# Peptides against a protein of PDB entry 8PQO: the designs that were tried, part 72

Target 1, 252 residues: chain A of PDB entry 8PQO
Amino acid sequence: VLLKEYRVILPVSVDEYQVGQLYSVAEASKNETGGGEGVEVLVNEPYEKDGEKGQYTHKIYHLQSKVPTFVRMLAPEGALNIHEKAWNAYPYCRTVITNEYMKEDFLIKIETWHKPDLGTQENVHKLEPEAWKHVEAVYIDIADRSQVLSKDYKAEEDPAKFKSIKTGRGPLGPNWKQELVNQKDCPYMCAYKLVTVKFKWWGLQNKVENFIHKQERRLFTNFHRQLFCWLDKWVDLTMDDIRRMEEETKRQ

## One batch from the design tools (peptide; aimed at target 1 I97 F106 I108)

Design b1_p30_5_s2 (made by RFdiffusion4, then SolubleMPNN; from b1_p30_5, 25 letters changed)
Fold by OpenDDE base, seed 1:
Structure b1_p30_5_s2 (fold): chain B 252 residues (1-252), chain A 30 residues (1-30)
Amino acid sequence: as target 1 above (252 residues)
Amino acid sequence: MKELEELKKKIELEIVLGAILDYLNRNPSL
């Protein structure tokens, strides 16, 4: 088991982030052909547990139609079925990802707290002290180009070049996080993403777990760079506007 | 026989990892 807590600092409020996240997801889905195909929703219901109230979803992603024929022919039963269990109680979210073939031998868990701070809270997920000692804290700086792969880099998604016309935020210089403390009118938040990767096959545990973490770090970095650089597109939207956009996208 | 079983297991793992990566790439907001 390998645990890392990714701390993503953004010059947006916790409330703004909710809109920006949903908008960015909707935009990403428009660019991907077949986004709704092969997704089975098993459960979608409200939940209440330990004072946490939100929406619980259980989805199965059937990837058989999205892989080459030779992969389908060689795939064991359940290998191309991904189960997603999600507890959405913003500003807290939890997602558990499993595979039917791997059963208990593979798990990805992503637990996120969105807090109105600069990533300074320790053990925000309230792990036992012994477990917390094994968690690596990883800071993601959305302005740091060196954290972005050349193949993923887009100038229009570079926070170091972007200036928000509507909010005046950006561009983000090398010391932008320290400067936020002095800018009373600029909101900020941190997404504390505790990622647990479990892979039980002996001899491959560390390799696979580290590989998954590397992919998650890449995805988190790129996603939040986009979210910030799209600020002028979503900052004036309400949650009701987002709901309408989602409904319109489902009809297309 | 052991070599063939190991190869099969490796191929199956690569398929699973490919599926997981495809899912993660489609869901970067998690």
Scores: peptide ipSAE 0.671, ipTM 0.932, DockQ to the pose 0.693
OpenDDE base, seeds 2, 3, 4, 5: peptide ipSAE 0.658, 0.661, 0.630, 0.656; ipTM 0.925, 0.926, 0.918, 0.921

Design b1_p30_5_s3 (made by RFdiffusion4, then SolubleMPNN; from b1_p30_5, 24 letters changed)
Fold by OpenDDE base, seed 5:
Structure b1_p30_5_s3 (fold): chain B 252 residues (1-252), chain A 30 residues (1-30)
Amino acid sequence: as target 1 above (252 residues)
Amino acid sequence: DEEEKKKKIELELKIILGAILDYLSRHPSL
């Protein structure tokens, strides 16, 4: 098991981020034509547990049609079926990813707290002290070009170049995080993403777990770069606007 | 050869996991 806490600092409020996240998820989904055909929604219901209130979803991603033929030929039965269980109780979220073939030998868990701070809270997920000792804290800087793979880089999604017309935020210079402390009119938040990766197969554990973490870091980096660079598209939207957009998308 | 078998499995798993995570990146509810 390998745990890392990714801390993503953004020049947006926690309330703004809720809208921006939903918008960016929807936009990213639209950019992937045919992405919905392989998704089965098993459960989508409100939940309440231990004072946590939110929406629970259970989705299956069927990847058979989305992977190359050689991958399909090599993949055992169930290996291309991914179960995503998500508890969305914003500002807290939890996602659990499992695979039918690997069963208990594979787990990705992502627990996120969104806080109105600069990533300064320690053990926000309230792990036991012994468990917390083994968690690496990783700061993601959305403005740092060196954290982005060349194949993922787009100039229109570069926070170091983007300036929001509506808010005046950006571009994010090398010291943007330090400057936020001095800018009383600029909101900020941190997404604390505790990622637990479990891969039990002997001799492959460390390699696979590190690989998955590398991909998760890549995902979080790219997503939040997009979220920020799309600020002018979503900052004036309300949660009701987002709900309407989601309903309109479901009708198509 | 056990080492060769291990390398093959590792490669196959990397391909599968890579494809899975790439696909999940299109659904950033993570």
Scores: peptide ipSAE 0.461, ipTM 0.864, DockQ to the pose 0.467
OpenDDE base, seeds 1, 2, 3, 4: peptide ipSAE 0.360, 0.366, 0.425, 0.449; ipTM 0.804, 0.809, 0.845, 0.852; seed 2 fails the geometry check

Design b1_p30_5_s4 (made by RFdiffusion4, then SolubleMPNN; from b1_p30_5, 22 letters changed)
Fold by OpenDDE base, seed 1:
Structure b1_p30_5_s4 (fold): chain B 252 residues (1-252), chain A 30 residues (1-30)
Amino acid sequence: as target 1 above (252 residues)
Amino acid sequence: SEEEKKKKEELTLKIILGAVLSYLNKNPVL
């Protein structure tokens, strides 16, 4: 098992982030052909647990139609089925990803707290002290180009070049995080993403777990760069506007 | 043979990791 807590600081409020996140997901889905095909929704219901109230979803992603024919022919039963269990209680979210073939031998868990701070809280997910001792804290800086792979870099998605016309936020210089403390009019937040990766196959645990973490870090970095650089597209949207966009996207 | 079993397991793992990565890339909000 390998645990890392990714801390993503953004010059947006916790309330703004909810809109921006939903918008950015909707835009990403539009750019990918066939995003809704092969998704089975097993459960979609409200839940209440230990004072946490939100929406619980269980989805199966059937990827048989998304892979080449030769892969589909070689794949054992369940290998191309991904189960997603999600507990959405913004500003808290938990997602558990499993593969039907691997069963208990593979798990990705992502637990996120969105807090109105600069990533300074220790053990925000309230792990036991012994468990917390083994968690690596990883800071993602969306303005740091060195954290972006050359193949992923887009100038239009560079926070160091982007300036929001609507909010005046950006561009983000090398010391932008420290400057936020002095800018009373600029909201800020941190997304604390505790990622747990478990892979049980002997001799491959560390290799696979580290590989998945590397991919997650890349995804989180690119996504939040996009979210910030799209600020002028979503900052004036309401939650009702987002819901309409999601419905329109489902019809296409 | 044990070697054939190992090759099959390695291929299966590559398929699963490919599927997981495909899923993660399509769901960057997670």
Scores: peptide ipSAE 0.597, ipTM 0.915, DockQ to the pose 0.685
OpenDDE base, seeds 2, 3, 4, 5: peptide ipSAE 0.571, 0.591, 0.571, 0.579; ipTM 0.903, 0.913, 0.903, 0.905

Design b1_p30_6 (made by RFdiffusion4)
Pose (drawn by RFdiffusion4):
Parts: structure tokens; sequence; C-alpha cells
Structure b1_p30_6 (pose): chain A 252 residues (1-252), chain P 30 residues (1-30)
């Protein structure tokens, strides 16, 4: 099983990241016809354990209505049921993704610490020493064009070409992280996203774990580029504004 | 043997694809 920690250094505060991430997930999914239908909330309750107080959810995403009929007929029972178990105690969160048919043999776990630093902490998740020694640290720079697939590139989602009206932040150059240390004002943070991928069937552990990690890096990069370029849309929102927009979207 | 191999390949493509589709449509959810 391969573990990697993706460190996403951002020119926003931790407080700002919480609102921005929630807005961005909802906004990026605004053009998807077939969003929300098939989402099943099994469990939604508060929890508390040794300093981590938060909200636990168990959700199922039924993909039967979103794939071709032959895929629905050919799919082994439960293969189209995606389970997501989430513990949200921001600035810490854990999510576990499984497939009902694969049980626990196919698992994607993301554990994230959101910290007001420049990604300089080591083993921020407090792993056992030997296990930590086998975790690759991967840095995601949202200003670096070379980290973006050409087919994914969009000028309107490029931090190198965006300046915020409300904050004046951006555009981001290759020295933006250096200018953060030399700056007393603009906030910054790092999302330490420790990703564990397990695929235990058919001896394809290495191939699937690598494919999933490459796709997770691509997604983390594109998502956070979008998040920064949408600063003007969400930076003035509070958490109450987010919850209100959630209830609003709940009516339909 | 052929049927078994084809069935295993189809199952593999579906399970990996389903999770992949989910992760792609829920980028940033974590």
Amino acid sequence: as target 1 above (252 residues)
Amino acid sequence: SVVFVVSTLVTFLIVVGAVFYYRNTHAGSS
C-alpha cells in the first residue's frame, strides 16, 4: 500500500480555506446535470474523541442512474454503490471512499491537516516512524503551469493570470511563496493531504495505487487553481453564508 | 477460460471506473 502526502500551499488563510473549499465544491459541480440525485445520507451525527470534535457522515452515491444500461446490467452487485465516510473537524478532516462490492479491498483515504504555515511541518499526521519513512511528500504549486496537463489548462483558472478585485491578491509568479515569507499581511496556509490508496484484488495493487495517486495530484492541482481564481466569488462569505446556500440548494 | 478472463476484465473496468468517476466529480470534497 502506497502513501503520499500532498502539500498544497495557498495564499489564503485557514479560515478562508474552509469557506473557499465548500464554495468551490458546490460551484465546480454547478454544471453537472446528474448531481445530487442518487446521493443518500445514511448517517449524519456529531462526534468527539480526544481533541477531535466534529461531524461524522456516511453517504452512498448510487451510480446506477448515471451509467449506460449495459453497465448497470453487467456491474456486479454493489459495484456501482460508492460509500463515503467522513469525519469533519476542520481544520482536520478524514474521508474514506469504498465500493460496496469491493468492500474494504478498494479504499481511498484522505486525511488533511490545514495549517497556517508554508508546508514546512514533517509528519504533521503523527504517523509511526517507520510508516512515515515510506511516505513521499508531493508539493503542489498552483502558480506553476508545468504542473498542469495541457488539456486541463484554462486561462480563466490560471493563478498566473488572475488578480483579485476584493483582495488584490495575485497574479501569482514563481516567487509568490518567497514573497509570502517577506510579507506581513497576505495570509497563507498549507493543506497536508495524506492519501492512502489500497487495491487488494488481482495483484493490481501497484498499478491502481499509482493511477489513483496521479489522478489525485491532477485533481488537487486543478481544484486549487480554480479555488484561487474564484477568490472574488467567495472570500467575502462567512460559514453562515455557506450553510444558507446549502439549505437553499436543499429545496429542490 | 476466455469467458472467465473477459468477465474479470469487465468487472475490473467497472469497479475502477466507478471510483474514478466519483473522485473526478467530487474533486475537493476532501

Design b1_p30_6_s1 (made by RFdiffusion4, then SolubleMPNN; from b1_p30_6, 22 letters changed)
Fold by OpenDDE base, seed 1:
Structure b1_p30_6_s1 (fold): chain B 252 residues (1-252), chain A 30 residues (1-30)
Amino acid sequence: as target 1 above (252 residues)
Amino acid sequence: SMLEKLKKELELEIVLGSVLDYLEKNAGAA
């Protein structure tokens, strides 16, 4: 098991982020042809647990249509089925990802707290002290081009170049995080993403767990760069506007 | 056997490829 806490600081409020996240997810889904194909919703219900109120979803992503025919023919039963269990209680979210073939031998868990701070809270997920000692805290800087792969780099998604017309936020210089403390009119937040990766196959555990963390870091970096650079597209949207966009995306 | 090891490696690559495809499409939802 390998745990890392990714701390993503953004020059947006916790309330703004909720809209921006949903918009950016919907926009990414529109840009991918067939984003809704092969998604089965097993459960979609409200939940209440230990004072946490939110929406619980259980989805299966059937990836058989997304792989070449020869891969589909060689794939073990359940290997192309991804189960997603999600507890959405914003500003807290939890997602558990499993695979039918791997069963208990593979798990990705992503637990996110959105806090109105600069990523300074220790153990925000309230792990046991012994477990917390084994968590690496990883700061993601959305303005740092060196954290972006050349193949993923787009100038229109560069926070160091983008300036919001609607909010005046950006561009983000090298010291933008330190400067936020002095900018009274600029809201800020941190997304604390505790990622747990479990892979039980002996001799491959560390390699696979580290590989998945490398991919998650890449994906979180790219997503939040997009979210910030799309600020003028979503900052004036309501939650009802977002719901309409989601329904339009499901119909395509 | 060597063949069984190669089979398990291929199965793992298929699973990891599927997980990565999922993660790339759902990076913001998680």
Scores: peptide ipSAE 0.585, ipTM 0.915, DockQ to the pose 0.803
OpenDDE base, seeds 2, 3, 4, 5: peptide ipSAE 0.060, 0.584, 0.060, 0.030; ipTM 0.702, 0.914, 0.704, 0.580

Design b1_p30_6_s2 (made by RFdiffusion4, then SolubleMPNN; from b1_p30_6, 24 letters changed)
Fold by OpenDDE base, seed 5:
Structure b1_p30_6_s2 (fold): chain B 252 residues (1-252), chain A 30 residues (1-30)
Amino acid sequence: as target 1 above (252 residues)
Amino acid sequence: MKEEEEKKELELKIVLGSILNYLEKNAGAA
C-alpha cells in the first residue's frame, strides 16, 4: 500500500472550483470518444453519514468496447470492469476504485478536501498519526512546465501563458503562489488529494503502486492546468447553469 | 512454468490497461 497526498493550489475560490471542476469534467468528457459508453450506474442516491451530506454513486465501467478484440478474447473474467464508488459531499469527495478480477488485491482510494488555504494544513484527512507518518506530501504546481510531459503539453493549457480576461488572473509566473498572498482580491484554494493505492501482486506491488501514483500525479496536473486555463469559460456560470448543461447533455 | 508466467504477465497488462483507461477518463471527477 502506498499513500501520497497531492496538494494542488489554485488561484480560485472553493466555490468557484466547484463550478470549474464540473465544467472541466464535462468538457474533458466531450473530448473523449465514447465518454458515456459502457458506463453502468448501479446506484445514484443521496446519503447522510456522520453529518456528511452528499450524493453516493456506484458505477461500473465496462471497458470491453474500449480494447482491441484480441484483448477482449484474452482478458480474464472481470479484468475489464472497473467499479467506482463515489461519495460527493463538496467540499469533500471520496472515490474508491476497484476491479472485479483483482478483488481485494487492488484498490485506489482518492479522498479530496477543498480548503481555502495554500496547502499548509497537515493531516487534513485526519489519519492516525502512525499512518500519517508514511504519507508523502506532493505539491503540484500548475505553472511548472517541468511537471508536464511533452506529449501532454498544450500552449492553450499553459497557466504560465494564460491570462483570464474576466478575472485578470494569470499568467502564473514562477513565484505566483507567493505573490498570491499579496493579492487580496485574488481567491485561492488547495485541493488536498489523499491517494491510497493498493496493488497486491507478487514481486510487482511497489512498482505498480508507484506507477499508478505517477499517473495520478500526471492526470491531476493536466486537469488542473485545464481548469485554470478554462477559467473564462466557467467562472460566470452558476451551479444551476452546470446542472442545466448536464441535463441537456443527458438528453442528447 | 514459462507459459504460466507469460499468462500472468498478460493478465497484469490487461488489468493495468483497464485501470489506466479509467484513470485517463475520470481523473477530474475523483
Scores: peptide ipSAE 0.590, ipTM 0.910, DockQ to the pose 0.824
OpenDDE base, seeds 1, 2, 3, 4: peptide ipSAE 0.589, 0.584, 0.586, 0.583; ipTM 0.910, 0.908, 0.908, 0.908

Design b1_p30_6_s3 (made by RFdiffusion4, then SolubleMPNN; from b1_p30_6, 22 letters changed)
Fold by OpenDDE base, seed 5:
Structure b1_p30_6_s3 (fold): chain B 252 residues (1-252), chain A 30 residues (1-30)
Amino acid sequence: as target 1 above (252 residues)
Amino acid sequence: SMAEELKKKLELEIVLGSVLDYLERNAGAA
């Protein structure tokens, strides 16, 4: 088991982020060919647990159509089916990802708290001390180009070049986080993403777990760079606007 | 056997590919 807490600081409020996240997810889904194809929703219901109220979903992502024919032919049963269980209670979210073939031998859990701070809270997910001491805290700087792979880099998604016309936020210079504290009119938040990766196959545990973490870090970096650089597209939208857009998308 | 080990590696690569595809599509939703 390998745990890392990714801390993504953004020059947006927690309330703004909710809109921006939903917008950016929707935009990302449009850019992916067949993004909604092969998704089976097993459960979609409200939940209440220990004072946490939100929406619980269980989805199966059937990825057979997303791989080459020869891979489908070689894939064992369940290998191309990803189960997602999600508890959405913004500003808290939990997602558990499993694979039918791997069963209990593979799990990814992502627990996210969105807090109106600069990533300074320790153990925001309230782990036991013994567990917390083994968690690596990883700061993601969305303005740091060195954290972005050349193949993923887009100039229009570079926070160091982007300036929001609507908000005046950006560009984010090398010391943007320190400067942000002095900017009374600029909100900020941190997404604390605790990622747990479990892989049980002997001899491959560390390799696979580290590999998944490397990919998650990459994906979180790219997503939040997009979210910020799309600020002018979503900052004036309300949650009701987003809900309407989602409903309109479901009707198409 | 060597053949079984190779098969398991291939199966793992298929699973990891599927997981990565999912993660790339859902990076912001989690």
Scores: peptide ipSAE 0.642, ipTM 0.933, DockQ to the pose 0.790
OpenDDE base, seeds 1, 2, 3, 4: peptide ipSAE 0.629, 0.173, 0.575, 0.059; ipTM 0.929, 0.752, 0.912, 0.684

Design b1_p30_6_s4 (made by RFdiffusion4, then SolubleMPNN; from b1_p30_6, 21 letters changed)
Fold by OpenDDE base, seed 5:
Structure b1_p30_6_s4 (fold): chain B 252 residues (1-252), chain A 30 residues (1-30)
Amino acid sequence: as target 1 above (252 residues)
Amino acid sequence: SSMEEEKKKLELEIVLGAISKYLESNAGAS
């Protein structure tokens, strides 16, 4: 088992982030060819547990159409089916990802708290002390180009170059987080993303777990760079606007 | 057997590819 807590600081409020996240997810979905194809929604219902209220979803991602034919031909049964169980109770969310072929031998859990701070809270997910001591805290700096792979880099998605016309936020210089504290008019938040990866095959645990974390770090970095650089596209949107966009995306 | 191990490794690579594809397509949704 490998646990890392990714802390992503953003010059947006927790309330703004909710809109920006949904917009950015929707935008990414539009850019994906056949993005909605192969998604089966098994459950989509409200839930209440231990004072947590939100929406529970269980989806199966059938990835047969998303892989080359030769991979599909070689894939064992269930290998290309990904189960996603999600508990969405913004500003908290939890996602559990499993694979039918791997069964209990593989699991990814992502638990996220969105807090109006600069990533200074320790153990925001309230792990037992023995578990928390094994969690690596990883700070993602969206302005740090060195954290971005060259193949992923886009100038239009560079927070160090972007300036929001609508909000005046950006560009984010090397000391943007320190400067943010002195800017009373600029909101900030941190997304605390606790990622748990469990892989049980002997001899391959560390390799696979580190591989998944490497992918997640990359994806979190890229996503939040996009989210910030798309600020002018979503900052004036309402949740109703987002809902309309989601419905439009479902129809495509 | 060695062949069985190689098969399992290939199957794992397929799974990891699928997971990667999922994660890429659902970045930020979690």
Scores: peptide ipSAE 0.661, ipTM 0.939, DockQ to the pose 0.783
OpenDDE base, seeds 1, 2, 3, 4: peptide ipSAE 0.658, 0.655, 0.656, 0.658; ipTM 0.938, 0.937, 0.937, 0.938

Design b1_p30_7 (made by RFdiffusion4)
Pose (drawn by RFdiffusion4):
Structure b1_p30_7 (pose): chain A 252 residues (1-252), chain P 30 residues (1-30)
Amino acid sequence: as target 1 above (252 residues)
Amino acid sequence: SLSLLLLFQAVTLAIVLGAYLLLAPTLSTS
């Protein structure tokens, strides 16, 4: 099983990231026809354990209505049921994604620490030493064009070409992280996203784990580029504003 | 018989991974 820690250094504060990430998930999913239908909340409750106080949820995403009929007929029972178990104690969160048919043999776990630093902490997740020694640290720079697939590139989602009206932040050059250390004002943070991918069937552990990690890096990069370029849309929102927009979207 | 088994496993694999990729933009944001 392969583990990688993706460090996403951002010119926002930890407080700002919480609102921005919630807004961005909802906004990026605004054009998807077929969003929200098929989402099932099994469990939604508070939890507390040894310093980590938060909200636990168990949700199922039914994809039967979103795939061709033949896929629904051919799919083994439960293969189209995606389970997500989430522990949200921001600035810490853990999510576990499984498939009902694959049980625990196909698993994607993301454990994230959101810290007010420049991604300089080591083993921020406090792994056992030997296990930590086998974790590759992968840095995601949202200003680096070379880290974006050409088919994914969009000028309107390029931090190198965006300046915030409300904050004046951006555009981001190759030295933006250096200018953060030499700066006393603009906030910054790093999301330490430790990703574990497990695929135990058919001897395809390596191929699937690598494919999933490459897709996870691409998604983390594109998502956070979008998040920064949308700074004017969400930076003035509070958490109460986010909860209100959630209840609003709940009516339908 | 072996060919049919391998075809079934390939189809199941494509469905499992495809199902995840459909939700990955939302699920990978955590």

Design b1_p30_7_s1 (made by RFdiffusion4, then SolubleMPNN; from b1_p30_7, 18 letters changed)
Fold by OpenDDE base, seed 5:
Structure b1_p30_7_s1 (fold): chain B 252 residues (1-252), chain A 30 residues (1-30)
Amino acid sequence: as target 1 above (252 residues)
Amino acid sequence: MEEELEEKKKLTLDIILGGFLMLAPKLFRS
């Protein structure tokens, strides 16, 4: 088991982020092939637990149509089915990813708190002390080009070059986080993403767990760079606008 | 039988990792 808490600081408010996140996810998903063909929604219902209110979803992603025929023929039963259980109670979110064939031998859990701070809270997810001491805190700096792979780098998605016309935010220099503290008119937040990866197969545990974390870090970095650089596209949108856009997209 | 099991495991791992990468954009909502 490998746990890391990724802390992503952004010059946006928690409320703004909710809009920006949904917008950016929609944009990032436009190029996905077979967007809904292999998705089975088992559950989609509101939930309330321990003061947490939100939407619970259970989806199965069937990969049968996305793999070559020989893979489909050779794959063990359940291997091509990925389960996603999600609890969406913004500003708190939790997602659990499992595979039918792997059962308890594989788990990815992502728990996110969005807080109006600069990533200074310790153990925001309230882990037991014994568990918390094994969590590595990883700060993602969206302005740091050295954290971006060359193949992922796009100048139009570089926070160090981008300046928002609508908000005046950016570009983000090397000391942008320190400077942000002195900018009273600029909101800020931190996404605390606790990622738990379990892969129990002997000899592959550390390799696979580290690989998944590496990919998650890459994804978080690129996504939030995009989110910020697309600020002018979404900052004037409301949640109602986003919902309307999503409904219109579903009807097409 | 053991060799076949190892092959199935290897294939499953590739499927899971590949599937995970394909699902990445949707996981941004997490």
Scores: peptide ipSAE 0.395, ipTM 0.874, DockQ to the pose 0.614
OpenDDE base, seeds 1, 2, 3, 4: peptide ipSAE 0.389, 0.370, 0.377, 0.386; ipTM 0.874, 0.864, 0.868, 0.873

Design b1_p30_7_s2 (made by RFdiffusion4, then SolubleMPNN; from b1_p30_7, 21 letters changed)
Fold by OpenDDE base, seed 5:
Structure b1_p30_7_s2 (fold): chain B 252 residues (1-252), chain A 30 residues (1-30)
Amino acid sequence: as target 1 above (252 residues)
Amino acid sequence: EEEKKKKEEELTLKIILGGFEMIAPILFRS
């Protein structure tokens, strides 16, 4: 098991982020082949647990249509089915990803707190001290081009070049986080993303767990670079606007 | 039978590692 806490600092408020995240997810999903094809919603209901109130979803992503025919024919039963269990209680969110074939041998858990700070809180997820001491804190700087793979880099998604017309935020220079403290008019937040990766197959545990973390970091970096650079597209939207957009999409 | 299991595991691993980007939208909502 390998745990890392990714801290993504953004020059947006916690309230703004909720809109921006949903918008950016929708935009990013448009680039996925088939969109909602192969997604089965098993559960979608409100939940209340230990004072936490939110929406619980259980979805299965069937990858059969997204792999070559020979893979579909040779893959064991359940190997192409990814389960997502999500507890959405913004500003808190928990997602658990599993694979039917691997069962307990594979787990990705992502627990996120969105806080109106600069990533300075320690153990925001309240782990036991013994567990917390084994968690690596990783700061993601969305303005740092060196953290982006060349194949992922797009100038139109570069926070170091982008300037929001609607808000005046950006571009983000090398010291943007330090400067943010002195800018009273610019909101900021940190997404504390505790990622737990478990891969129990002997001889492959460390390699696979590290690989998955590398991919998670890559995904978080690219996503939040997009979120910021798309600020002018979503900053004037309300949650009601987002809900309406989602409903309109469902009707198509 | 053991050989079959090994092949299935190998293929499953390839699916998970190679197709990780296929679940990217899931991770964006996390």
Scores: peptide ipSAE 0.307, ipTM 0.846, DockQ to the pose 0.520
OpenDDE base, seeds 1, 2, 3, 4: peptide ipSAE 0.294, 0.303, 0.288, 0.300; ipTM 0.831, 0.843, 0.831, 0.832

Design b1_p30_7_s3 (made by RFdiffusion4, then SolubleMPNN; from b1_p30_7, 18 letters changed)
Fold by OpenDDE base, seed 5:
Structure b1_p30_7_s3 (fold): chain B 252 residues (1-252), chain A 30 residues (1-30)
Amino acid sequence: as target 1 above (252 residues)
Amino acid sequence: SEEEKKKEQELTLKIILGGFLMLASKLFRS
């Protein structure tokens, strides 16, 4: 098991982020092939537990149509089915990814707290001390180009070059986080993403767990660079606007 | 056979990792 807490600091408020996240997810999803094909929604219902209120979803991603025929024929039963269980109670979110074939030998869990701070809270997810001791805190700087792979880099998605017309935020220089503290009119937040990866195959555990973490870090970095650089596209939208857009998209 | 099991595991690993990468955009909601 490998745990890392990724802390992504952004010059947006927690409330703004909710809109920006949904917008950016929708925009990023347009570039993905297959749409909703192969997605089975088993559960989609509100939940309430221990003061946490939100929406619970259980989806199965059937990869049969996404793999070559020979893979489909050779794949063991359950191998092509990925389960996603999600608890969406913004500003708290939890997602658990499993595979039917792997059973308990594979787990990806992502737990996110969105807080109006600069990533200074320790153990925001309230792990036991012994568990927290093994968590590496990783700060993601969306302005740091060195954290972006060359193949992922786009100038139009570079926070170090972007200037928001609507808000005046950006560009983010090398010391933007330090400067942010002195900018009373600029909101800020941190997304604390605790990622738990478990892969219990002997000889492959560390390799696979590290690989998945590397991909998650890459994903978080690119996504939040986009989110910030798309600020002018979503900052004036309301949650009702987003909901309407989602409904309109579903009708098409 | 053990060899067949290993091949099955390798294929499964590729499927899972590939599937995970395909789901990346949807995981942004987490």
Scores: peptide ipSAE 0.359, ipTM 0.866, DockQ to the pose 0.628
OpenDDE base, seeds 1, 2, 3, 4: peptide ipSAE 0.336, 0.348, 0.338, 0.345; ipTM 0.860, 0.865, 0.862, 0.863; seed 4 fails the geometry check

